# Designs tried in a protein design run: peptides against a protein of PDB entry 5Z08. Part 300

Target 1, 168 residues: chain A of PDB entry 5Z08
Amino acid sequence: RQKDEWAKKTSSLMKQLDWFIGEHLGAMLAAEELGGPVVGELMEIDPDDLSAGFNAHGKLKKATSQPDLDRRQRRIDDIWGPQDEQGQAHKRKRGADEALAASAEMRDLIEQLMNKLVEAGGDNSATYVEIPRESAAARFLVRSKVAMFHPNDARRLRLVDFGRDLDD
Target 2, 222 residues: chain B of PDB entry 5Z08
Amino acid sequence: GLPRLIDAIEEASKIPAKRRQTPIKPTIEKLTTHLYTHGASPDSLLRLADLLTLRNHLDQASLAAITRNLYPSSTVSDEVVLRFIGALGHGQLKPTLALQALFLRWLVMVYHLLENPGVLGQVYGVLFDLLDTAAIRPQLCHLLALVTRRKHVRPFRIQAILTLSRQTGGDPNLTGLLRVFKNYYPEIIVGDATKGRASAFKHPDPQWRQHLDEIQQRRSEA

## One batch from the design tools (peptide; made by RFdiffusion4, then SolubleMPNN)

Design b2_p27_6_s4 (from b2_p27_6, 11 letters changed)
Fold by OpenDDE base, seed 2:
Structure b2_p27_6_s4 (fold): chain B 168 residues (1-168), chain C 222 residues (1-222), chain A 27 residues (1-27)
Amino acid sequence: as target 1 above (168 residues)
Amino acid sequence: as target 2 above (222 residues)
Amino acid sequence: EKEWAKKLKELEGIYERLVLPYELERL
């Protein structure tokens, strides 16, 4: 009985999280990866507004230092630049593909973070997931206080132990 | 720099406006301009929190102007949060309810910058007990919506919101907070208590948010 | 049983921080 209630709650929360990631968060993370607005804790960005294209004033100033930003900025201009009807269909498809990729990355990252925290059995040193890059997904989890970077290694990410916040 | 401006305002705050040798308004304008451009460091933020929350001789317009430009350049400490929470409620030594509403709005807008968001959860009862104060209720409900966790959703608080909602004719902010409670206890019937629309608790100032993000980005580059 | 409890608590925490703010904005 109690296990079944826990299973039902877990399933319900997982479905809501999957919906949120797929239908809302993925597009915003894709926009951030494409040099769009940073995904905040308060997500005012209507997915429909994302589909309409960012006007030129949403220019995050080029932080000069990351060569990947310039390549992504070119992809942004290629994705969001004025193109003919055929170009708009290809742009919509590229935007959808980037949103799907961002959604998959976020789902996988959350799953890895949860699994590592459970497997660690209370050993904080064993709770870290190695991330190949600092993605919009990883940054979003850190901003939202869901995850934390290792103090000495930004390639190591762990889930915040929500258990401690209840016992203190 | 910012510390010198704060020093001048702290000294002026000890003296009644009618007895000041020099108008403080130009110094307040310099302070607010500096805050808008650079934000406040943790140390400066604490000093400004004291100026805003402690009884002094600064005028309400100056206090409101400082609060509207109180951009953190970094994180917000527990001490700063507790200064603003301690300034809430009724009393002759407390700031005006209008200024308290601005403090609550500020806490909503900087919630993501708190060093320890759990500090607000620790003072949840203090915040919740102020819901009867109509002047601060909109911002208070918004803050509580962000702070509420399962441990806070207790039968007595559910009943308190339902009772207050009936007494207020279904305040949309109370309905919004009750909907947050319903996420933890689905059996809560929101509709019978409130025929009214729930508040969406949207960001209170998108332009302020955008400007805060610009200030925060400059710190990550330094 | 303890592992399931821990996993649910983690999911609740994730939901509260990621999904709940969005649900509040959609109200």
Scores: peptide ipSAE 0.314, ipTM 0.456, DockQ to the pose 0.238
Fold by OpenDDE base, seed 3:
Order: structure tokens, then C-alpha cells, then sequence
Structure b2_p27_6_s4 (fold): chain B 168 residues (1-168), chain C 222 residues (1-222), chain A 27 residues (1-27)
């Protein structure tokens, strides 16, 4: 009985997490990867503000005239710049593809983090997942205090052990 | 400075009290003294919100002491607000109801410093659904009284308050909240259960308010 | 039993930190 209740609750939480990642978080992570706002710092970004691009500090660039669009800003402009109807369709498709990719990366990362924590059996050294890059997904998990980097290796990420009894 | 004190407490919070090489209490006292004197910057406030809301090895007395001295030196971000809101309710990973009551009290006292007061309106449903939790109800009703707008006053919520008021024997805080609802819908029949004394939702701590004003004033002069 | 309880606690922690803030916005 208790095991079945735990299984049901686990399944429910996984479904909600998967829904959240797919429907909401993926697009936000994709925006961050494209040089948009940092997920969790800026809640409501007007789509029009996204078009203005972000400075190196993640602040909305005021439409200041200076053309030295850093390579990231060019990519944002290539994604968000006024293109013809075909270009807009390609941009929307590319945005959707990036959101899907970000969603998949986040799902995979969470799954790996959880699996490693379970497999480690309490050995903290064995709980680290090797990440190929410091992705928006990885950064988001760290900012959210869900994960932490290895103190000496930013390519190693572990889940925060929420299951640890603090009274032990 | 404040960041170094937070660093030390963050590191200590990862370690059980029995395994700490040094007592944390002196560092907490330094932190609370600093907060009382200077307040917390937005960045420091976020870090402190994490310390207060996330499960860690800090004792309840230390957490309460930090919360009681959590004077913002400037504004309170949406992120900070959401940390405290996310910490509310029942759960093994959530702070104690006593600490949650302090968080709600804090939100009431800093409401005028929120960068976006609308953020509390967005989480209105979550706050409202916690009204059955007696331990936090007084502060929760006070916060809801500040946050409530016409869009939140729905028939199902009116009925929920009326039902809960009957079940609680006419909790004055619920009666106070229902009076706020009546400001938007005068036709709300506040039945016999609400003929009781309503809470006036007075400021929870006038001395804390005065001290906050002094901290905020120093910022405007700088 | 302990492993299942641990996994559930981890998921609860993840949910509370990632999903719950967003569910609050949708209300």
C-alpha cells in the first residue's frame, strides 16, 4: 500500500515535471541559450523586449544606435530580425526546435542526476554527472538550488540531496 | 561585510551542528547585527531567502533571528518573494509553520518595498488555499487583505471563506478578509458567523517599521 | 522502502523549486 502510494505520487510528480519542462521551461532555456534573459531572474519578459537583445550583463539593451552587434546579438538578430514571411516561419521553426532541444537536454540532465544519486548509495563522490557544457539547463538547476557543481570541476554536476535527513 | 557573513553561514548550513568546528551562533549574531544596522541589499536578500527557505542544518532560533532582522536596504525582488511563497504549506522539505508565519509577517511588513506588488496577486490562489492552516492564518489573512483585488474575489472564494469562518467559529482574521472582499462586492451577505469582531490588520510591529524606515531613508540620502 | 522514499523526496524537492513557482504564476 505505502509503496503503491509512493509510486503513484512519484509518477504524478514526474508527469508534472515533464509537462513543465516541455510546455514552459524549454522555451525559456532556449531563449537563455540564444542570449535572452536568464531563466528565473526575469519572470515576465515582453516578447518585444526580447527583440531588443541583451547586453553582456543580461540587461535589455536600450535601442542604442551603435552597430557593433556582438556575434551573439547577430545570432539573435538572425533569429529575431525582420525577415520576410518565409524567414519568420523559419525563425519560428528554429525557435521551436531550440525549445525542443532545450527541453530534451533538461529532461536528460534531471534523469541522469536522479539516477546517479540513487546509484551512489550515499557516496557523494559517485553522485556527479559529467556535463558536456555549461548549458542553460545546468545553470538553471544550480540557480534553483536543485543541483551544484563540483567545487573543482564545473563539468561535474550533482543533485542536491533533498532526501537527506537533517537530523542525522 | 555582509557577503562574507552570508558565505560563512552558507558553509555552516551544509554541516550538522554537532560536526561544526566553530559555533554558528556568533556568526548569526554578527549577521543579525549587520542586518539591523545596514539592512540587506537585493543580492544579499536573495541569498538570505535561500538560507531561510531551503532545508539546511541551521537551527530554528537562528532562522527566526535572521527573519526578524531581514530589513531590505532597497527593494524586494519577485524572486525573493517567490522563495518565501514557495516555502509555505505542509511538506517535509518546507520550513516549520512557525517560520512560515514569520515569512508572511515579513512580506506584510515589506509589502510597500516590493519591486512588483503584482507578483503576490499572481500567487493569490496558493496563498488562499492555505487559509485552513491555523498556524499561519493570521498573517496570511493580513497579506491577502493587502493583495486582494476585484479579480481575486470569486464566488468560490467567498463561499470558501464563509465555510471556513463557520468551521473556525468566526476567526476574526477571516472576517477581516471577508470585509475586504465586501469592498469589491458590497452584496456579499456576511452571515451571522461574521458578525463577530473583524481583525483590523494593524501593522505587526511598529518598531520594526520605524527601523525599516530609518534604513530606507539612509539609502535615499546616499 | 528507503530508496523509494528518498526518490520521492528528491522529486518533491525538484517540484517545489522548479514547478511550483510557475504553477503559482498560472493561477
Amino acid sequence: as target 1 above (168 residues)
Amino acid sequence: as target 2 above (222 residues)
Amino acid sequence: EKEWAKKLKELEGIYERLVLPYELERL
Scores: peptide ipSAE 0.304, ipTM 0.410, DockQ to the pose 0.197; fails the geometry check
Fold by OpenDDE base, seed 1:
Structure b2_p27_6_s4 (fold): chain B 168 residues (1-168), chain C 222 residues (1-222), chain A 27 residues (1-27)
Amino acid sequence: as target 1 above (168 residues)
Amino acid sequence: as target 2 above (222 residues)
Amino acid sequence: EKEWAKKLKELEGIYERLVLPYELERL
């Protein structure tokens, strides 16, 4: 009975987290990776907004024509192809693909962080996940105080033990 | 005295109404009159809590009449509180939801007389899990509004209220409870679904409170 | 039991910091 209630609560939280990652966070993280705003400065980025690209300051480009052709924008435009209808469709598709990739990276990272914390059995040294790069996902988790970098190694990330903070 | 009236009702409660030699209604009226005049001692409250919460052959009107006149002359023990909490929810052995709503209303009205108000905080989860039950939700939200402390305001409970608020079309009692949660976590934005009417959780019965105060005052003077 | 309780606490903490702020701002 209690185990079933815990299982239900766990499942509910996982579904909500998965929804949040897939529907909202993935697009924002993809925007950050593409040189857009840092997650938390923009509340919501639609994958369609990703297709508009970002200026040098990480602000969403309004569809207005002023070609402040920052090199990052050229790379985005080169990635997204010509501004014809096919180019816009390719741009939307790639924005969706980048959001999906960012969502998958975040899901995998959270899963690894949780698994390592459980496997460590209370050994804080064993709770670190090795990350291949400092991704937008990793930075977001740290900014959100969900994870912490190892003090001497930015390639090692651990989940904050919320169980300890609840006993204080 | 009150103990003899309770004895008679306890014995009658064991017998189906059709098999009783004497009508119980006159004894219930004597009990409710006595409770209205003098209140119930802690011992009498416990016995009455058992009569109200345990399945017996008393009719719903009699149980409701006792509950409406259940004035404590003193404090309310943890044991009495736990009897009423244990009677909440769905099940064939549980009191009717209408009677459960009266119990929750009673707990709200006597909250200041609890020997240990913390006992309700210990069973907070049990109370919270009943919020989906529409029939008791108004009184349950009011009780939770009194009981809620920072330790109870957890993310999953915030989300549960938000979800239930959406599902119920913004029940004002749920909005009122969210406002209580917001006092502990100001970052809780009570969104458009909750921008509606929030319950102020006013005292359910001012006349009942006044009469309770009169009964309690007589004890302090004795 | 302890592992499941720990996992739930961690998920609650993650939800509180990631999802809840967003849900509260969107509402």
Scores: peptide ipSAE 0.312, ipTM 0.457, DockQ to the pose 0.217
Fold by OpenDDE base, seed 5:
Order: sequence, then C-alpha cells, then structure tokens
Structure b2_p27_6_s4 (fold): chain B 168 residues (1-168), chain C 222 residues (1-222), chain A 27 residues (1-27)
Amino acid sequence: as target 1 above (168 residues)
Amino acid sequence: as target 2 above (222 residues)
Amino acid sequence: EKEWAKKLKELEGIYERLVLPYELERL
C-alpha cells in the first residue's frame, strides 16, 4: 500500500520533470552548448532562435541587413548549410536535434545520479557518476545545487542527498 | 467579452488537442490579454478556477498562462478559494505540483482580496498536512504564515514542523513558519536543526502586485 | 519501503530546485 503511493508520487514527479526537460530546458541547454546564454539568464529560447546563432556575449544576433557581417555569418551559415529554403529547413532540424540531444543527456544524467545515490547505500564515495565532459547539463545541475563535483576530480559528479535522514 | 472567451475555452477543454478543429492558443492569448487589462469578475474567477483545477484537455502552458494573469477585478469568494485548496496534493485527478505551487502563490498574492480570510483558517489542517510535499512547500509555508492564528498553533503541529525541519536539513521555509508559531508561543525553541536562514516571506512578485493595484483602483473609480 | 521513500525525496528535491523556480518566474 505505502509502496504504491510512493510509486505513484514518484511517477508523477518524473513525468513533470520529463516535461520540463523536454519542453523548456533542452532548448536552453542546447543554446548554452552552442555559445548562447547560460541557463537561468533567459527564461525562454524559441528553438527557431537557436538557428540564428549567438554573439560573443551570448545575445541573439538580430538579422540586421548589413552586408559585410554577412561573410563570417555566411561561413557559420555555410557550416550550417546553404541559406536556401533547404538550408533553413536543415538549420531548424539541427536546432531541434540539438535540443533533443541536450534533453536526452539531462535525463540520462539525472537518472544515473539518482541510481548511484540509491546503490551507494549511504557510502558517499560510491555516489559519484563519471561524466565524459563538463556539459551544460552538468553545469546547470551544479548551479542549481542539485549536484556537486568531486573536490579533486571535475569528471565526477554526485547528487546532493535531499533525503539524508539525520541518523538520530 | 470575457464570458464568451471562457465559453470557448470550456468547450475546447473537453476535446483532446489532436481532435480540435481549431487551435486553442489564440483564444488563450485573447483571454490572458483581457485578464491582464481588465481582471476577472467574481463569476469569471469561479469559472476559471474550475478550468484550472478540474481535469481537462488543456495543456500545462495554457493553464500556467491563465494562472499568471488571474487578476481579480474585485473580491475573491470562498468558493474560488476552496476550488484551489481542493486541487492540492497527490492524485490522478489533481493538477500537477507545478500548477499547485502557482495556485498557492496566487492565494498569497490575493490574500488581501478574500471576501472571508477565515475560510483558509477553516482548511488549515488540509494545508498543513501537505508540508511534506517538497515541490509546494515554499509557497505553502508562505500561505500558512499569513493564515496562522493562535488556534492553529497546536503542540502536535509544532512537533510535526520540528520533525520535518530535521528531515529536510532545515528548510528555510519551515524555519520561517516556526518563527511565526513562536510569535504565539514564545517558549518554542527553534533548535539547532533550524539554525538555517529563515525565509522572510516577501511578496512573491512586486510587479504583479502593482498591476493588481491598478486594476483594483479602476474599479473603485467606476 | 525506505528505498522508495528516499527516491521520492530525491525527486522532490530535484523538482523543487529545477522546475519550481522556473515555473514561478514565468508567473
């Protein structure tokens, strides 16, 4: 009985977290990986805005009509494919694919962090997940105080234990 | 007018998004624009409370957008309050915990407009029993800080907050609520487990407050 | 039972820190 209630609550929270990651956080994380703003500075990034690229300050470049900025933007646009209708479709698809990839990375990372914390049985040394890189996802979790890096190894990340029973 | 927009949304809410003949988003945008400009009458508030709290086919973004723009043009009835309170907690028929947190925040921001502030005191137990739900705890503690009177500060509730504060590693919102309790019973020792920074329960949104005041003033001049 | 309760507390903590602030700022 109690187990079933815990399972239902867990499922409900997981669904809400998955929705948040998929609908909002994934695009923002993808923007950060592409040199956009740090997650938390912008509340909403339209996936269509991801295709416009970011300046060195993480601000969306407005399509200003000035021709000479066009060549470096064209090389970035050439790296992103031709400016024809097919190229715009490819850019939109790529932005969506990056948001999906960032969402999947965040989901997987949260799942690994939770699983390691449960498996460790209270051993703090066993709670670390090895991460291949310091991703936008990992940095976001640390900034949000959900996770922390190992003091001596930035490739090791652990979940903050919110459920630590004070052993009285 | 606002009633016709609500009618259209109520009908659309009965139909799954994939089966709707017309997108609902433009109607939601018209509703939220109207609410932002004019606020909601008591009758409109009740209908909107039902749309927000009852299970329907509206998406979470639309429900959140309505809640963000839910400015009362007048008072808030007991019936409206009870709709939001009834929507709290866990259950398949209840709104998401995110939306519940928005409802609690809304109740905090409109507390001074309640026709009968005592209604929240009558359901104090229901609110208090939800403190174990972390996702709504910050806003719930703020609401309880406004609602708490001497009659609510019972020994078992003091002990429950102290226990929960230890279990949460000293949640600052629980410490803030204990400080409110201490105003009624000075002998309450906020022990070492509560050495954390207490929440000050500041107004959640000063801009929302200012806009609400502008809507309320227009009604008093009419 | 204890393991499931722990998992739920972790999810509640994650939700409170990641999702809730964002939803409240969009208000």
Scores: peptide ipSAE 0.316, ipTM 0.433, DockQ to the pose 0.298

Design b2_p27_7_s1 (from b2_p27_7, 10 letters changed)
Fold by OpenDDE base, seed 5:
Structure b2_p27_7_s1 (fold): chain B 168 residues (1-168), chain C 222 residues (1-222), chain A 27 residues (1-27)
Amino acid sequence: as target 1 above (168 residues)
Amino acid sequence: as target 2 above (222 residues)
Amino acid sequence: SILKYLDAEEQLRYLIEQISENIRKAQ
């Protein structure tokens, strides 16, 4: 009975986490990967705002035609296409696709981190997940104090062991 | 009354100082005088918490003056507490760290008036993760010292305090918090981190406490 | 919900901490 209640609560929390990643966090992570603001500095990024692109300071570019488009901005504009209706539709679709990809990456990374923590059986050396790159997802987990990089290897990430008790 | 003063300040808070037709300072002074004399009801506290925590066009001196006079006339709701907790940390939309330190000090001073002190225990992790923020650490450690229960004392938190204590050269507030942890688990090996000066977490403002008690007493007699 | 008062970093941490605690209690 008590174990079943904890299992149900865990399932409910996992659903809330999945919803949080998909509905809020994914778009913000995608924005950070695209050179936007760091996740958490802005509470809500509208997916439509992702399509406008970001300046070198992580601020939404206002549609003003400033001529000195830095190479990075040209690449963003090339990525997002012309400001015509077709270009705007392509931008919106691409923004949605990037948000979905970022959500999937975060879900997968959390799952790997949780699985490695369980598999390690208390061996801290075995809790590390190898990450292909320092992603917005990985950085966000570290900023959130949920994960830690290996001191000598930024390609290795581990989950904080929140579940460990002193009575264990 | 207090609600009308809050209405005027809420409307003024939507407008940049340079575009206001009338200076807000006289209204802030009336508000703070009223708060000092009568305190704030639960409803007024919620409205004032929103003014203090949400990004608006009020100046920092006005926000600090309101916070220093934020005497509850009765209890403090969970919603008021959570507004202040959500305002903590780094972010473009969050209040200044100086104002956050005043909020934490306020929470310490009104802790005995919380409708549900357990609400702070539910957000314990939010508070704990801010310990690396030096500007709020003294008040944060004091609040954590009040809030900490056995369930919050975890291996990862012990290790985090020990690491941060080493990095800070033994901050006395961290040493004080670690002693609170050791009260729940005497067997915790803290090594030299508990050796030295620890904060005693005394009441931060005895005069403010006395004035609060006078406001609270007037309510019980009415 | 308490989550509505928290920023994104705090929300994620809260959820992961609660999940981890509940997994341990379910074992």
Scores: peptide ipSAE 0.614, ipTM 0.857, DockQ to the pose 0.799
Fold by OpenDDE base, seed 2:
Order: sequence, then C-alpha cells, then structure tokens
Structure b2_p27_7_s1 (fold): chain B 168 residues (1-168), chain C 222 residues (1-222), chain A 27 residues (1-27)
Amino acid sequence: as target 1 above (168 residues)
Amino acid sequence: as target 2 above (222 residues)
Amino acid sequence: SILKYLDAEEQLRYLIEQISENIRKAQ
C-alpha cells in the first residue's frame, strides 16, 4: 500500500518534470545554445521569440526591422533566413524545432544520469555518463546542483545521489 | 491605516524616482512608524513581501527600512515565506544580496510565528544550495540550523558542507551547521571541520525580539 | 504548488530531488 503511493507520486512528479522540460525549459535552453541569455536570467521565452534574435548582451531584440549588424544576430539570421512572410513562418518553425531538440536532449541526459546512478549500486566511479559536448543542458544541470562534472574530465557528468541515506 | 500607506507605496513603486510627483520618503517613514507601533496583519505582510521581493523602483534604503520594521502582528503564512525564499540567489530580477541577508535574518526572528514551519523543510534544498554565497551564509546557516530535521541530513549534503568548509578555511557558521547535523547522526565523521570555532546561532537582535513580543501580546489581549 | 515560487534551476532541482527520494521509498 505505501509502496504503491510512492510509485504513484513518482509517476506524477515525472509527468511534472516532462511538462517543465517541454513547456518551459526547452525554449530557454535553445535560446542559450543560439547565443541568448543563460537559462534562468529570463523568466520565460516563447519559442516564437527565438526568431527575434539576441543582442551582444544576450537580451531578446525587439522586433525592430533594422538590420542589426551584431555578430550574434548574423548567426541567427544565417540560420533562419530572410524576414518575409514565408521566412517568418520558417523562422517560427525552426525556433519550435530547436526548442524540441533541446527538450529531447535534456530528457535523454536526465534519463541516462538516473539510470547510471541506479546501475552503479553505490559505486560513485561507475555513475558517470559520457557527454559528447558541454551543452546548455549539461551546464544547466550543473548550475542547478543536480549534476557535477568529473574533477579531471569535463566530458564525464554524474547525478547527485539525493536518494542515499545515512541509515543505508 | 496601514492598507492606505501600502497602496501609496505600491503606486509609487511603479514609477522611477525622477518621475514621481511627490517624494516617497515621508510615506515610507509613516509606514515604518506604523509597523513599529502596530505590526502587520497577514494580508499586509503578503503585500509588503511583494514590494520587497519583486523588481520595482523603490530605493534600497527604503526596502531595508521596511524589512527592519516588518513586525508580524499575527502569524506568517506559507505564501509570505515562499515569496522571501524565491527572492534568494543571484538572478537578475532578484533583490540585492544585502537585502536577501535581511530577509533571512527576518525569517530567523519570526520562525516561531510561522503558520506552518514545515514549509521551510520543503524548500530545504533551495536554502542549502545557497551556502556558497558568502554574503548571506551567516543568516542562511542560522535559518538552516532551525529548519534541519533528520530527513535533511544526507550524505551528499555532509560532503558539500565539508568541501565548502575546506574552501572557506573553516567558516564558523558551516561548523555550527555541521554540529546540528551531528546532533541527528552522532556517528557522522566530520574530521577537523568541527574542531574549529562554531557559531552559537544566538538571536540576531534581542531588542527586536522584545518589541515583537510586545506587539504579539497586544493581539492576545484584543 | 511550491514550484511557482522557484526559478528554473530551483524547480529542476526540486523535481529531481523529490523523484529520487520517492524512487528510493518505492523500492
């Protein structure tokens, strides 16, 4: 009975986490990867706003028609193409695709980290996941104090063992 | 009354100081005098917590003056507590670290008036993760010393405090927090980290406590 | 929900901590 209640609560929390990643975090991670603000500096980023680009300070540009000569804007413009009606639709779609990709990367990384922690059976050396790059997702997990890099290898990431007890 | 003073300050907080038609300082002084004399009701505390924690055009001296006079006349709700907790850290929209230190000090001083002390236990991890922030660490360790229960004493938190203690050269507040952990688990090996001077976590302002007790007593007689 | 008072980093940490604790208690 108690175990079933904990399992139900776990399932509910997993759904909340999935929602949080997909509906809130994914767009912010995509913005950071595109040279926008660090995740958490902006309250919310609409995937559609990713098309507006970012200034040298990582702030969202107001949709002013002026060609911003900033290097960061050029990168976004090179990715998203011209600002005609068809280009705006393409930019919105690409912003949504980048947010979805960032969400998928974060979900996969969390899953790998959790699985490795369970498989390690208490051996801290076996809890590391190899990451192909230092992504916005990996950096966010470390800033959130959910994960930590290996002290000698920034390509190895492990989850903090929140579940371990002193009575274990 | 207090609600009208809060209304005036809320409206002034929306406007940059250079564009205000009237100086706000006299209204702040009336507010702080009222708070010192009568305290704040639960509803007034919530409104004041929003003024203190949300980004607005109030100056730091005014915010600090309100915080130093934030006497509850009754209990402190979970919502008020969570507004102050959400205001902690390094975010661009968050209050200054100096003001955050005053919020943590306030939470310590009103801890016995919380409607649900368990709410701080639910956000224990949020508080604990801020221990690396030197400017708020003294007040944060004091609050954690009050909030800590057996369920919060975990291996990863012990290791985090030990690491931070080494990095800081043995901060006495961290040593004090480790002693609180050891009260729940006497078998915790903390090595030399507990041999140093520890903070005693004494009440931060005895005069403020006495004045709070006087305000609270008037409510029980009414 | 307590989550509405927390920033994105704090929300993620809260969720992962709670999930980890509940998984352990379900075993």
Scores: peptide ipSAE 0.615, ipTM 0.857, DockQ to the pose 0.788
Fold by OpenDDE base, seed 1:
Structure b2_p27_7_s1 (fold): chain B 168 residues (1-168), chain C 222 residues (1-222), chain A 27 residues (1-27)
Amino acid sequence: as target 1 above (168 residues)
Amino acid sequence: as target 2 above (222 residues)
Amino acid sequence: SILKYLDAEEQLRYLIEQISENIRKAQ
């Protein structure tokens, strides 16, 4: 009975985590990858705000018609096409796609980290996941104190063993 | 009354200081005087917690003055506590670290008035993860010393404190917190980290405590 | 929910910590 309650609670928490990643975190991670603000510096970023792009200072560009579009802004505008309705739709779609990609990356990384921790059976050397790059997702996990880089190798990441008890 | 003073400050907080028609300082002084004399009800505490924790146009001196006079006339709700907890850490939308230190000190001083002290235990990890923030560490360690239970003493937290203790050259507040952990698990090997001077976690302000007790006594007589 | 008072980093950490704790208790 108690084990079943804990299993149900775990399942509920996993659903909450999945929802949190998909509905909130993904857009913020995508914004960071696109040269926007670091996750947590700003409030929730709407995927629609991602489509507006960020200035060189990581601030949301309001559609200000002002001419001195920094080269990066021109590239963003070139990537995102003309401000016509079709261009806006394409921008919104791309912002949504980037948020989905960031969400998927975060989910996969958390899953790998959790699996490695379980598989290691208490061997800390076996708990590391190799990451292909220092992504916004990886940095966020470290800032959140959920994961730690290997002291000698920033390509190796491990989950903090929250579950370990002193009574074990 | 206190609600009307809060109303006036809330409205003023929406407006940049340079655009205010009237100086807010006299109203802040009236508020702080009222708080000192009568304390704040649970409802008033909630409103004041919002003013203190949410980004607004109030100056830091005014926010600090309110915080220093934030005497509860009764209990402190979970919602008030959680608003202060949510205001901790780094971020452009969060209060200054100086103000956060005042909030943590306040939580220490009113800990015995919490409706549910267990709420701090639920957010223990949030508090614990801020230990690397030097500006708030003294008050944070004191609060953690009050909140810590056996269930919070985990291997990863022991290791985190030990690591941070080495990095800080043996911060006495961290040493104090490790001693609290050792009270629950005497077998914890803390090495030289506990041989140093530890903070005694004394009450931050005895005069404030005395004045709080006087305010609370008036409630029991009503 | 406590989560509504926490920032994104704190929310993630809270969730992962709670998940880890519940997995351990379910074993």
Scores: peptide ipSAE 0.617, ipTM 0.859, DockQ to the pose 0.801
Fold by OpenDDE base, seed 3:
Structure b2_p27_7_s1 (fold): chain B 168 residues (1-168), chain C 222 residues (1-222), chain A 27 residues (1-27)
Amino acid sequence: as target 1 above (168 residues)
Amino acid sequence: as target 2 above (222 residues)
Amino acid sequence: SILKYLDAEEQLRYLIEQISENIRKAQ
C-alpha cells in the first residue's frame, strides 16, 4: 500500500518535471545556446522571442533598424533570412524547433544521469555520464546543484545522490 | 488603518521616487509606527511580504524599516513564508543580500508563530543550497538549525557542509549546523570540522522578541 | 503548489530531489 502511494507520487512528479522542461525550461535553454540570457536571469522567454534574436548583452532585440548588429546577431539574421511574413513564420518555427531540441537534450541528460546513478550501486566512479559538449542543459544542472562535473574532467557529469540515506 | 497605509505604499511602489507627487517617507513612518504598536494581521503580512519581495520602486531603507517592524499580531501563513523563501538567492529580480539576511532573521524570530513549520522542511533543499552565499550564511544556518529534522540529514548534505567548511576556514555557523546534524546521527564522522568554535544560534534580538510577545498577548486578551 | 514561488533552478532541484526521495521510498 505505501509502496504504491510512493510510486504514484513519483509518476506525478515525473509528469511535472516533463512539463517543466517542455513548457518552461526548453525555451530558456535554447535562448542561452543562441547567445541570449543565462537561464534564470529572465523569468520566462516566449519561443516567439527566440526568433527575434539577442544583442551582445543577451537582451531581446526590438525590431528597430539600428545597424550596429553584433556579428553573432548578423549570423543569426543571415541564417534566419528576411523579415517578411514567411521569414517570420520560419523564424517562429525555428525558435520552436530549438526549444524542442533543448527540451529533448535536457530530458535525455537527466535520464542518463539517473540511470547511471542507479546502475553504479554506490560506486561514485561509475556514476559519471560522458557529455559531448558543455551544453546549456549541462550548465543549468550544475548551477541548479543537481549535477557536478568531475574535478579533473569537465566532460564527465554525475547526478547528486539525493536518495541515499544514512539509515540505508 | 493599516490597510489604507499599505494601499498608499503599494501605489507609490509602482512609481519611481523622482516622479512621485508626494514623499512616501511620512507614510512609511506611519506604517512602521502602526506595525510596532499593533502588529500585522495575516492579510496585512501577505501584502507586506509582496512589497518586500517583489521588485518595485521602494528604497532599501524603507524596505529594511518595514522588515524590522514586521511583527505578526497572529500566525504566519505558508504563503507569507514561501514569498520570503522565493526572494532568496542571486538574480536581477531578487532583493539585495542585505535585505535577504533581514528576511532570514525575521523567519528565525517568528518561527514559533508559523501556521505550518513543516513548510520550511519542504523547501529545505532551497535553503541548504544557498549556504555558499557568505552574506546570508549566518542567518541561513540559524534557520536551518531550527528546521533540520532526521530526514534532512543526508550523506550529500554532510559532504557539502564539510567541503564548504574547509573552503571557508571553518565558519562557526557551518560548524554549528554540523553539530545539529550530529544530534540526529551521532555516528557522523565530522573530523576536525566540529573541533572549532560553533555558533550557539542565540535569539538574534531579545528586545524584538519581548515586543513580539507583548503584541501576541494583546491578541489573546481581545 | 510550492513550485510557483521558486525560480527555474530551484524548481528543477526541488523536483529532482523529490523524485529521488520517492523512488528510494518505493523500493
Scores: peptide ipSAE 0.615, ipTM 0.857, DockQ to the pose 0.787

